Peptides against a protein of PDB entry 6O8C. Designs and how they scored, part 131

Target 1, 262 residues: chain A of PDB entry 6O8C
Amino acid sequence: VGLRYEKISLPKIHPRYDLDGDASMAKAVTGVVCYACRTASTLLLYQELMRKGVRWLVELVKDDYNETVHKKTEVVITLDFCIRNIEKTVKVYEKLMKVNLEAAELGEISDIHTKLLRLSSSQGTIESSLQDISSRLSPGGLLADTWAHQEGTHPRDRNVEKLQVLLNCITEIYYQFKKDKAERRLAYNEEQIHKFDKQKLYYHATKAMSHFSEECVRKYEAFKDKSEEWMRKMLHLRKQLLSLTNQCFDIEEEVSKYQDYT

## One batch from the design tools (peptide; made by RFdiffusion4, then SolubleMPNN)

Design b2_p21_2_s3 (from b2_p21_2, 10 letters changed)
Fold by OpenDDE base, seed 2:
Structure b2_p21_2_s3 (fold): chain B 262 residues (1-262), chain A 21 residues (1-21)
Amino acid sequence: as target 1 above (262 residues)
Amino acid sequence: MSFPEVEVPDLEAMLNEIYNS
């Protein structure tokens, strides 16, 4: 559910001088901006936690990758050893076949050799897949986490602090409006100050809402969208690594069936 | 990890409610 932040248009400040209404309005504005401050803080915290999570996941996937590469290497060594032994056996039997004594056994060994060569060819596909994964995880790759440092809001932006400053200004005006309300009637000069403060309050509120919408919410949403997309891709990559690992185990198991002949 | 649904208050609606009230 994408929270469509509609452009917060500042409500038309009713130009009517009303001490009771102005105090109530100021209270409400204070509440809204206070909420914006808290929300901005929460959004920032969430993004910082997500950045930590992203880094953690990258390291996890790198570990999975390294494990898969290690397993692949082990299987290649085992397979190559088996192939070499079978090839030696084939050569011995070929020399013996000149006398037509062991044709049936040679046929069986030759079939095993052919099967092993097919298994060896599949290792090329696994290698290519691992290389693709490595390229995607590399700096500048499609699954690089650089976006996590660029997108969204950051503590260095001081968005919460900026909003808090505006909130403080608004709160001061609100407290003054409470006092003005309690006086029930203001002198001319005090009335002019009140009117001026009302304009200031509106200005601060507008600035706070614009800042919150444009610098906090919008950036957060962009971060969230990119994070979700990246996460889906990373999870898919982990599944690919698991598949490759399983393929290595399958090959190893099949090779083990022929070790008794080598 | 499900992103926490941060309910972002419709601040515009809140402000409008304040001004129209």
Scores: peptide ipSAE 0.017, ipTM 0.652, DockQ to the pose 0.051; fails the geometry check
Fold by OpenDDE base, seed 1:
Structure b2_p21_2_s3 (fold): chain B 262 residues (1-262), chain A 21 residues (1-21)
Amino acid sequence: as target 1 above (262 residues)
Amino acid sequence: MSFPEVEVPDLEAMLNEIYNS
């Protein structure tokens, strides 16, 4: 679940010179850009935390994979040992059968041998599945985490700092407009400065909002979407590993039933 | 108008949910 943020927009800026209106507008703009700064910071933090989580999850799944491989290997060894022992027993009983002895027991042992061979054949499927999982987790694989480093916003982009600089400029103009409002009337030169500052305010505000939308929000949303997709795939992969582990346990349990014949 | 604070999702909780799923 990604961060929910409120879509913010700049208030309408009227071109008319109005000290009261300009102060009110500047206050509103300051608030909006301030919110953008805070939001950008929060979005950045979320992404950085998510990147850490992604790395952690990759390592966790790799550990799960290694455990599954280990279990599979143990089962293969046990199964092979059991098969070899049954084969020896079959040979002994075949010799006895030449003397018309133990025919029923030979049939039973041969059936067990056949069942064990079937279990052995299933190991190939498990191995193939593990190889597929390994390939997906490998560098350049479909579940590689390279996207986490490439997508979204990063501290090095200095988006928050850039927005903060713009906010500082806007805030300064707002405080000046508050003073101008208190004066009620400005001299000609001061009025011209006020008008120029209003233009600067608009410029800074527009730049801030554009930067926020294009460099912060859009990139965050892209990162979020990719992260959600990747997480779903990783969850599915982990379930596959669990399934393979369970299959190994099932085989081991089945083999254990025949150990008394060996 | 006080802009609502953006709630940062608990990443740890999300990861735990994935782990326990």
Scores: peptide ipSAE 0.011, ipTM 0.538, DockQ to the pose 0.609
Fold by OpenDDE base, seed 5:
Structure b2_p21_2_s3 (fold): chain B 262 residues (1-262), chain A 21 residues (1-21)
Amino acid sequence: as target 1 above (262 residues)
Amino acid sequence: MSFPEVEVPDLEAMLNEIYNS
């Protein structure tokens, strides 16, 4: 349901002086602005909750990142150790071959060495990917949560309070219009006051609706859109981290197969 | 996490109903 920002054309307040109609109109306006106040409060609460959620998710992803980095480091150490041991073995066999030892064993060890070196080269790609992720999560990065503090509405904006003030003004006029209606006929001066109050009512209502639309709804929508985009990117990043972790496990498993030869 | 569909009531429709009534 696309919030059609229809130009809130304030319905033409019928310029006609009608005590019954004016009381009914004032009642309706009071209801609408009251709803705007409640909605603004709800939207604000939602945004505050989302900001908490964003902060929580950032910390969660940072933890995932740190775990991945730790695992990567472990694998690198293990792999480097294995490579060094195989290289020592190769050197020993090369010396022994000068004394007529079997070429077949040297070939096998050499093949293992080549495979390990290939695995080692893949670590560079993992490192590069982790660095990219780190840069994205860092302050000023593409996945920084600074937007959550900038976008949307905040308690400090006092939007709900501003709307409440306008609602109070409107409500006062409504109560007066109820009294005017009960009198059925107003004296000339009272009639002029009523007409003036009707204009004030319109002014306050317009101001309330404009404020609600421009400062509450629009900013909320911008926050919502930004939040959805950011959340999608964060979920993708978590998947990337998981993939990198799995790659580390795969390398570790392969290295373990060759540890028996070292 | 299903963003609560805050059904923003069509305030405009409500206002229009009030003024056309």
Scores: peptide ipSAE 0.017, ipTM 0.623, DockQ to the pose 0.039; fails the geometry check
Fold by OpenDDE base, seed 4:
Structure b2_p21_2_s3 (fold): chain B 262 residues (1-262), chain A 21 residues (1-21)
Amino acid sequence: as target 1 above (262 residues)
Amino acid sequence: MSFPEVEVPDLEAMLNEIYNS
């Protein structure tokens, strides 16, 4: 998904001297380059807004990460406490069995201990996953937002301003051509000036369209592609974080079932 | 100098499409 813009092209510029045709052509060229200016501005604005969105999303995901880490830490503390208590209980029962305790109680406690140890092992997997996520979000990581600052067009490029300058030149020629048309016939010198201006118009227009295509559109498209890819990855990462959070809650719930034995 | 009016894409609509997709 991205900004939709119409592909624009310059009208054909006929080499023949024709006051009516030249005025019409100049009008059309003016319109095209004007559209390019406005489009370039819109594309720039879009990118700037997207950059803000990217930054916002990064912070959001970092917050989610921190919350997940916090939750994980709490669960680890609780789990470790339970494990230690169960281990103490096991030792007590082992001593008591030497005197006449039923093996069944020790078996149950031992089973709980085994389950808790398994949960502890799963925490290791969660930790590894969190570390992976952290690495991806870190500077230089795969999900770093550095691309947002590098790709696309920026206000500092002054693309709109550059196009506007060219548009001004073209517009001036267009207005002159309107006047020339109104005169219906030009003197020789004026005719020569008209011809030269037509060439200038062509050069300005070509330069404008080239700049628009290469510096505005192309870079925008690159930015768009990068943004889409990055966004997809970020959303996936966020889902992973949520999954990890849920796993922590699940572990906490399971541990709570065994707290009565500690 | 007056410039010709040109239709430009609706940026807001486009952005909404992106953010809601």
Scores: peptide ipSAE 0.013, ipTM 0.529, DockQ to the pose 0.145

Design b2_p21_2_s4 (from b2_p21_2, 9 letters changed)
Fold by OpenDDE base, seed 3:
Structure b2_p21_2_s4 (fold): chain B 262 residues (1-262), chain A 21 residues (1-21)
Amino acid sequence: as target 1 above (262 residues)
Amino acid sequence: MSFPEVEVPDLEAMFNKVYNS
């Protein structure tokens, strides 16, 4: 489901002064940190796109919820109307029964009344389920998208920019090491500078890789895991809403069979 | 050293699949 990226590591940095080796090492380090920068940027982009998608999906599911609530309300109104009409009819037939008329018809109407009351009772279960869904989608609910804003990396963290600064420092040293290699031999002072720059290169590279691993990759993985869990729960909620909608339609269809008696 | 490029998957398709499932 998530992004695939290569696990990268820094090349071994040998302490020995070697202009050819140091240039080659610096090139490799530059390549690794460059890849880290690009990867960090892509990981950030993925998370930002996921946040947009999550918000979009939440709004769609809220719309579906509202439609289901509306349908449930319509069914309740229809059902209550049918119940009231059947109750009036029952009262009329009860009066007729006192004169020994319409006994069979009274039994049939009473059975319909009982069935309608059972359907009305099922509305309570639907209502409870809808309330549960509403609570889960509400702020602070289990399906709230607050995690998407809290987890992972954000543009405001400036992780890519921080890595880019380190990459720039590393690249500068690499280009100097290419020049040093071309000279084949350095004066004493230049050699000392080269050695110091090699230490700086190591420092910047280590800092970049630590930042990439701890602030980019780790946080991305946490975001990914939470997103997968959330998506699974949202899928289940979507199916639940569809089921509730279908139950409302089924009740409406059943009630329609008795409308001729009202 | 050549590293594979990291590509972002089609997230729109993913969300549509979830919504239309």
Scores: peptide ipSAE 0.297, ipTM 0.870, DockQ to the pose 0.685
Fold by OpenDDE base, seed 2:
Structure b2_p21_2_s4 (fold): chain B 262 residues (1-262), chain A 21 residues (1-21)
Amino acid sequence: as target 1 above (262 residues)
Amino acid sequence: MSFPEVEVPDLEAMFNKVYNS
């Protein structure tokens, strides 16, 4: 999910001296750069909020991971205990079989033992999966949030402030051009000042638009793309972790059926 | 020229949806 904004461009700046046209042009430029400034501010805010959200989500997933590891450990302890008890029982019955006693019961217990060993083997797969998840969430891992701090625009870049300074300069010239228009005709010196201010307006406007495009929009888009990729990976990891948790509960339930034999 | 205001989506809802999915 990203922000929707309009692609903006500067109006055509005509080189001809025209008080009415120049005032109109300056108004349009002011509007465009004003929009760029506001948009840049919103893009920055979005990214800052996303960074907070990313950190929040990582911490929640880490908590879920730790809970799953804890549950897995409990299941392993229970399973190992059951296996040891069944093995003791098997040994007793094996001794009895030498005397042709209770052969049917030994078969049943041996089958339970085999099932428990299979469950124990599945714990190895769960462990490997948890280790993989841990590595992915660790610093330098594929799901680390380092990208959120590196990509995009930051308050320290002062992009909004830089644009605002340019906007202020542009706005000042625009207001002067409104006054010039109201005078209908300028003296030679005032006309020359107007022409110079028009050039200044052009430079400020082009600088603002370049800065907005290259330092705000482009970086935001890169941030957005990385955020979307990261979110997809996190969603998959969350589902994987839930699956592992459920597997632990399933094993615990199955082991509980055999506790009466221990 | 009038430009539409850029609105920030509900990011909290988005993150909650991902976590609770």
Scores: peptide ipSAE 0.309, ipTM 0.875, DockQ to the pose 0.671
Fold by OpenDDE base, seed 4:
Structure b2_p21_2_s4 (fold): chain B 262 residues (1-262), chain A 21 residues (1-21)
Amino acid sequence: as target 1 above (262 residues)
Amino acid sequence: MSFPEVEVPDLEAMFNKVYNS
């Protein structure tokens, strides 16, 4: 899970005035910051897509949960009906036993009754498990998607735009340095401007890289880590829910075998 | 300097795998 990107760093900026070196340096800086902008954009896109996916998955699992609850309810109704009918039958046979009739049949019916009661007890466990799942999916639960909105970077942060502004400034200086290089020698005033622009370049580049690292990469990594954890938990929950669904079907099938005695 | 493009993985497939597991 996650994106692969290259760890980038700024080239060394030499303090010495050198038109050729400064142009080359500025080109390299432009490239690095350009990559940072593109990477930041992709990291943002990834997170936005993940948020959509998380919401989608939560809704699907909630739907499955509701279906399971519905199925469980149907099984409970059927089971309770069967139990009541068996209990009536048991009472009839108990009366017959007083006159020493049908003892073997009473034993069989009593055994069925005991089995049905055990199934009823198991439904209580299923109910408890479903309640646990519900609590985990509910707001504030361990599997709620609130983290996806809290963690990472967001379009509203305007990180890409901020980086782009810095990139534009850097690029402008780079183009000027290309021109300066072509002149091979600058007048004193132009040389001073070049030196100041070099300082500005450094400032913008440093700001861009800091912003990229702290506001884009770091937050993305935190988002990624939480997403991985959440996904593992969600996978487990899905498996648990499937198991509960299957248990409901198994109970229904077993109850159906005893309906002929009711 | 040229840097490799960062590619977004198939997230849909990932989520589908989780759901259908």
Scores: peptide ipSAE 0.311, ipTM 0.876, DockQ to the pose 0.675
Fold by OpenDDE base, seed 5:
Structure b2_p21_2_s4 (fold): chain B 262 residues (1-262), chain A 21 residues (1-21)
Amino acid sequence: as target 1 above (262 residues)
Amino acid sequence: MSFPEVEVPDLEAMFNKVYNS
């Protein structure tokens, strides 16, 4: 879920000298650029919070992975022990059958052995899946959080500060235009200064809006899109880990049923 | 022109939902 912000645009700047119109325009420009500054700050905050959240989630998922690996290892040890015991039992019964003892018990034990071997084979699949997950979470993996550090805007970019400088320049001109309006008529030299300041206002405003759009909004949107994709992948990975954990427990439970025969 | 305030959503809830799903 991304931030909702309004698409802002600069008001039309008329080339005509008009003290009332110019003051009104300057007020509107100041408002727009002020909103851009605030929005840029909020977009930055969102990204910084998201980066913290991403790191937090990665750590938790790594912990879950390690727990699953530990559980898998325990199950493998238990299963291998059970298999070895059943194999010893099978050998004993095979020797006894040479002396005409009942084949029924040997058949049951042999079936258990076959089931245990199948479970052992499934452990290989679990191991492969865990290795895949590990590779994806490792540095350079598809689920690594490197994107969160590379994408979007950062405090070091000083985008908000740059916009604030431009806003200050614009605001100064606006206050001057408010004074000019109050004079109702300017002397020739003052009129020329006003016209020049109007051009400065235009350039500062355009620069601010370009910077906001290209360096703040666009980068934020790219960060947002990547974050959404990454979150979907992490959700899927979490489900995979849970599935693998459950498989380990299921195998352990099944093996426990056969321990009575060993 | 009045501009709407941009609010940061509850990111903690979002991450918790992903982790606990």
Scores: peptide ipSAE 0.310, ipTM 0.875, DockQ to the pose 0.677

Design b2_p21_3_s1 (from b2_p21_3, 9 letters changed)
Fold by OpenDDE base, seed 3:
Structure b2_p21_3_s1 (fold): chain B 262 residues (1-262), chain A 21 residues (1-21)
Amino acid sequence: as target 1 above (262 residues)
Amino acid sequence: MVEVSEEAKKASEEEIEKLEK
């Protein structure tokens, strides 16, 4: 879920010298750029919060991974123990068969042994899956969070501050235009200054909007898209870990059925 | 479309540079 913001655009700037119109235009420009500043700040804040969330989620998933590995290890130990015990039992029965013991008992134990070996083989698949997950979570892996540090806007970029400077310049001109409007008529020199300031205003406004669009909004959208994709992958990975854990529990439960024979 | 003077461009850049220092 991304932040919603209103699409903004600069008002039309008329080239004609008009004190009333210029004051009105300057006011509108000031408002638009002010909104851009606020929006840029909000977008930055969102990204910073998301970065914190990303780091938190990485740690959470690592914990899940460790828990899964622990459970897998437990099951492997239990399974290996059972296999060894059954193998000993098989050897004993093989010796006893030479002394007229029922072949049926040996057959049953042998079947259990075979089943345990199959379970042991399945552990290899779990191990492979865990290794894959580990690789994906490792530095440089497909689920590394390096993108969070690279994509989007950062406080160090000083985008908000840069926009604020431009806003200040625009605001100053707006206030002057209000004064000019109040005068109703300017002397020649003052008129020339007004015209110059209007050009300056246009430049500042254009620069602000360009910066906002290219350095704030665009980068934010890129960050948002990557974050959503990454988040989906991480959630899927968590589900995979849960599945692997459940598989370990299933194996453990099955092994427990044979413990009476060991 | 308003033509932006070179002086206006310089002034804007200078203001931003002041902040970056």
Scores: peptide ipSAE 0.020, ipTM 0.614, DockQ to the pose 0.645
Fold by OpenDDE base, seed 4:
Structure b2_p21_3_s1 (fold): chain B 262 residues (1-262), chain A 21 residues (1-21)
Amino acid sequence: as target 1 above (262 residues)
Amino acid sequence: MVEVSEEAKKASEEEIEKLEK
């Protein structure tokens, strides 16, 4: 998802001296470059907004991560407590078995112990997953937002301003060409100036379009592509965190079933 | 196409340079 813009191109600039044609051409060029300026501004704004969004999302996911870690820690504490208590109980029963205890009770407790140990192992997997997520979110990680500061266009590039300067020059020439057209015929010197201005207009226009295409559009597209990729990965990561949280709740619930034996 | 004069190029560059300062 990104901003839609129309592909623009410069009109053909004929080498022939023609006051009517030159005025029309200049008008068209002015329009095109004006559009480029506006578009560049819009593209820049979009990117800036996206950067804000990226930062926001990073913080949100970090918060989610911290909450998950907290929950995991709580579960670990509870689980470890249960395991220790069950182990104590097992030892007591083993001593009692020497006197007159039914093997069935010890068997049940032993089974619970085994289940708790399995849960503990699964908790280790959760920990590993959290560590992986942490590494991905860390500076230099695969999901770092450094790209958002590097890719695309930035206000400091002053692309809009640069284009505006060129537009101003072009507009000035256009207005002159309108006047020239109105005069119907120019003196020799004025004609030469007109021709020279036409060359200037061409240069400014070409430079504007080149700058727009290479520095504005191209970089924007790169930013857009990168942002889309990153966003998909971040959303996936968030889903992973939710899954891990749910796993913690599941473990907690299961442990609670055995607390009566501790 | 109209050939762009060197003077025109220079003038344009100067305008851009002014903006960079």
Scores: peptide ipSAE 0.019, ipTM 0.609, DockQ to the pose 0.591
Fold by OpenDDE base, seed 5:
Structure b2_p21_3_s1 (fold): chain B 262 residues (1-262), chain A 21 residues (1-21)
Amino acid sequence: as target 1 above (262 residues)
Amino acid sequence: MVEVSEEAKKASEEEIEKLEK
């Protein structure tokens, strides 16, 4: 679940010279851009937290992988040992049959041997699956976390600071417009300055909102989407690892049934 | 005139009040 933020837009800026209206408009603009600054900061913090979470999850999954590999290796060793012992037994019985041993006992041992060989064959599939998982987790793999560093906004982008600069400019104009409003009427020169400042206000406001939308919100949304997709894939991978682990345990259990014959 | 949600307006107003102190 991503952070919820409100879609914001600038109030309409009318070209008409109106001291009361301009002061009110400037106040509204200041508020909107201030909200944008705070929102940008919040979005950044969220992303940084998520990046930490991603790194943590990668390490967790790597640990799961290593445990699965270890278990698989253990089972392979046990299984191979069991197969070798059964093969020796089969050879002994074959020699004894030449001296009138019961065919039934040899048949049973031979069947066990066949079953063990089937289990051994299944290990190849597990190995292949583990290799696939390893490749996906490796650098450049499909589940690499490089996207977390590439996508979204970063402190180094200084987006919040840039917005704050614009907010400061806007706020100064707002305070001036409050003073202008209190004067009720401006002299010609002051009126021209007011009009010019209104244009500056518009410029700063539009720049702030464009930056917020394009560099903060859009990139955040891209990061969020990528994060969600990656997270789903990682969770699925963990399930796969669990499945492989369970398969190893199942094989181990089957092998244990035949250890009495070795 | 103002195309901002009510929640955003409230948040904006609160921030303005902080700036005016």
Scores: peptide ipSAE 0.021, ipTM 0.612, DockQ to the pose 0.049
Fold by OpenDDE base, seed 1:
Structure b2_p21_3_s1 (fold): chain B 262 residues (1-262), chain A 21 residues (1-21)
Amino acid sequence: as target 1 above (262 residues)
Amino acid sequence: MVEVSEEAKKASEEEIEKLEK
């Protein structure tokens, strides 16, 4: 679940010269852009934390994979050993059958041999599944984490810093507009400066909001969606590994039942 | 007038107050 944030928009900027209105507008703009800066920072932090989490999860799943492979290998060794022993026993009993002895026991042992061979054949399926998982986790695989480094926003983008610069400019104009309001009336030159500053304010504010929306929010949402999808797939993969491990244990348990015959 | 949620307005105001301190 990604971070929830409130969608923000700029207040309407009236073209009319109004010291009171302009001060109020500037205050509102300052607040909005300030919130954008904070939000951008939070979104960035979230993404950075998620990237760490992604890396952690990859390593965890790799460990799970290795454990599963190890268990599978152990079972294969045990199973092969059991099969070899049963085959030796079968040969002995076949010789005894030539003198019409131990026919029932030979039948039982042969059945066990058949069952063990079936279990051995199932190892191929487990191996194929493990290979599939390995391929998915490999570089360039379907579950590669390369997207985490590409998608979203990064500290190197300096989005927060860029927004902060714009906020500083806006804040400066806001404080000037507070002063202008306090003066109640401005001389012609000061009035012209006020008007120009209002234009600058609008420019900075628009630039800030565009940058926030396009470079921060949009990219964050893309990252969030990608991360959620990837995370679900990775968790499912872990479940698959667990299932394979359990299958190995089941086979091992089944083999253990026949060890007394070897 | 661009519709801004009351929550956003409040958040913005809080941020302004932080800047003024």
Scores: peptide ipSAE 0.022, ipTM 0.608, DockQ to the pose 0.049

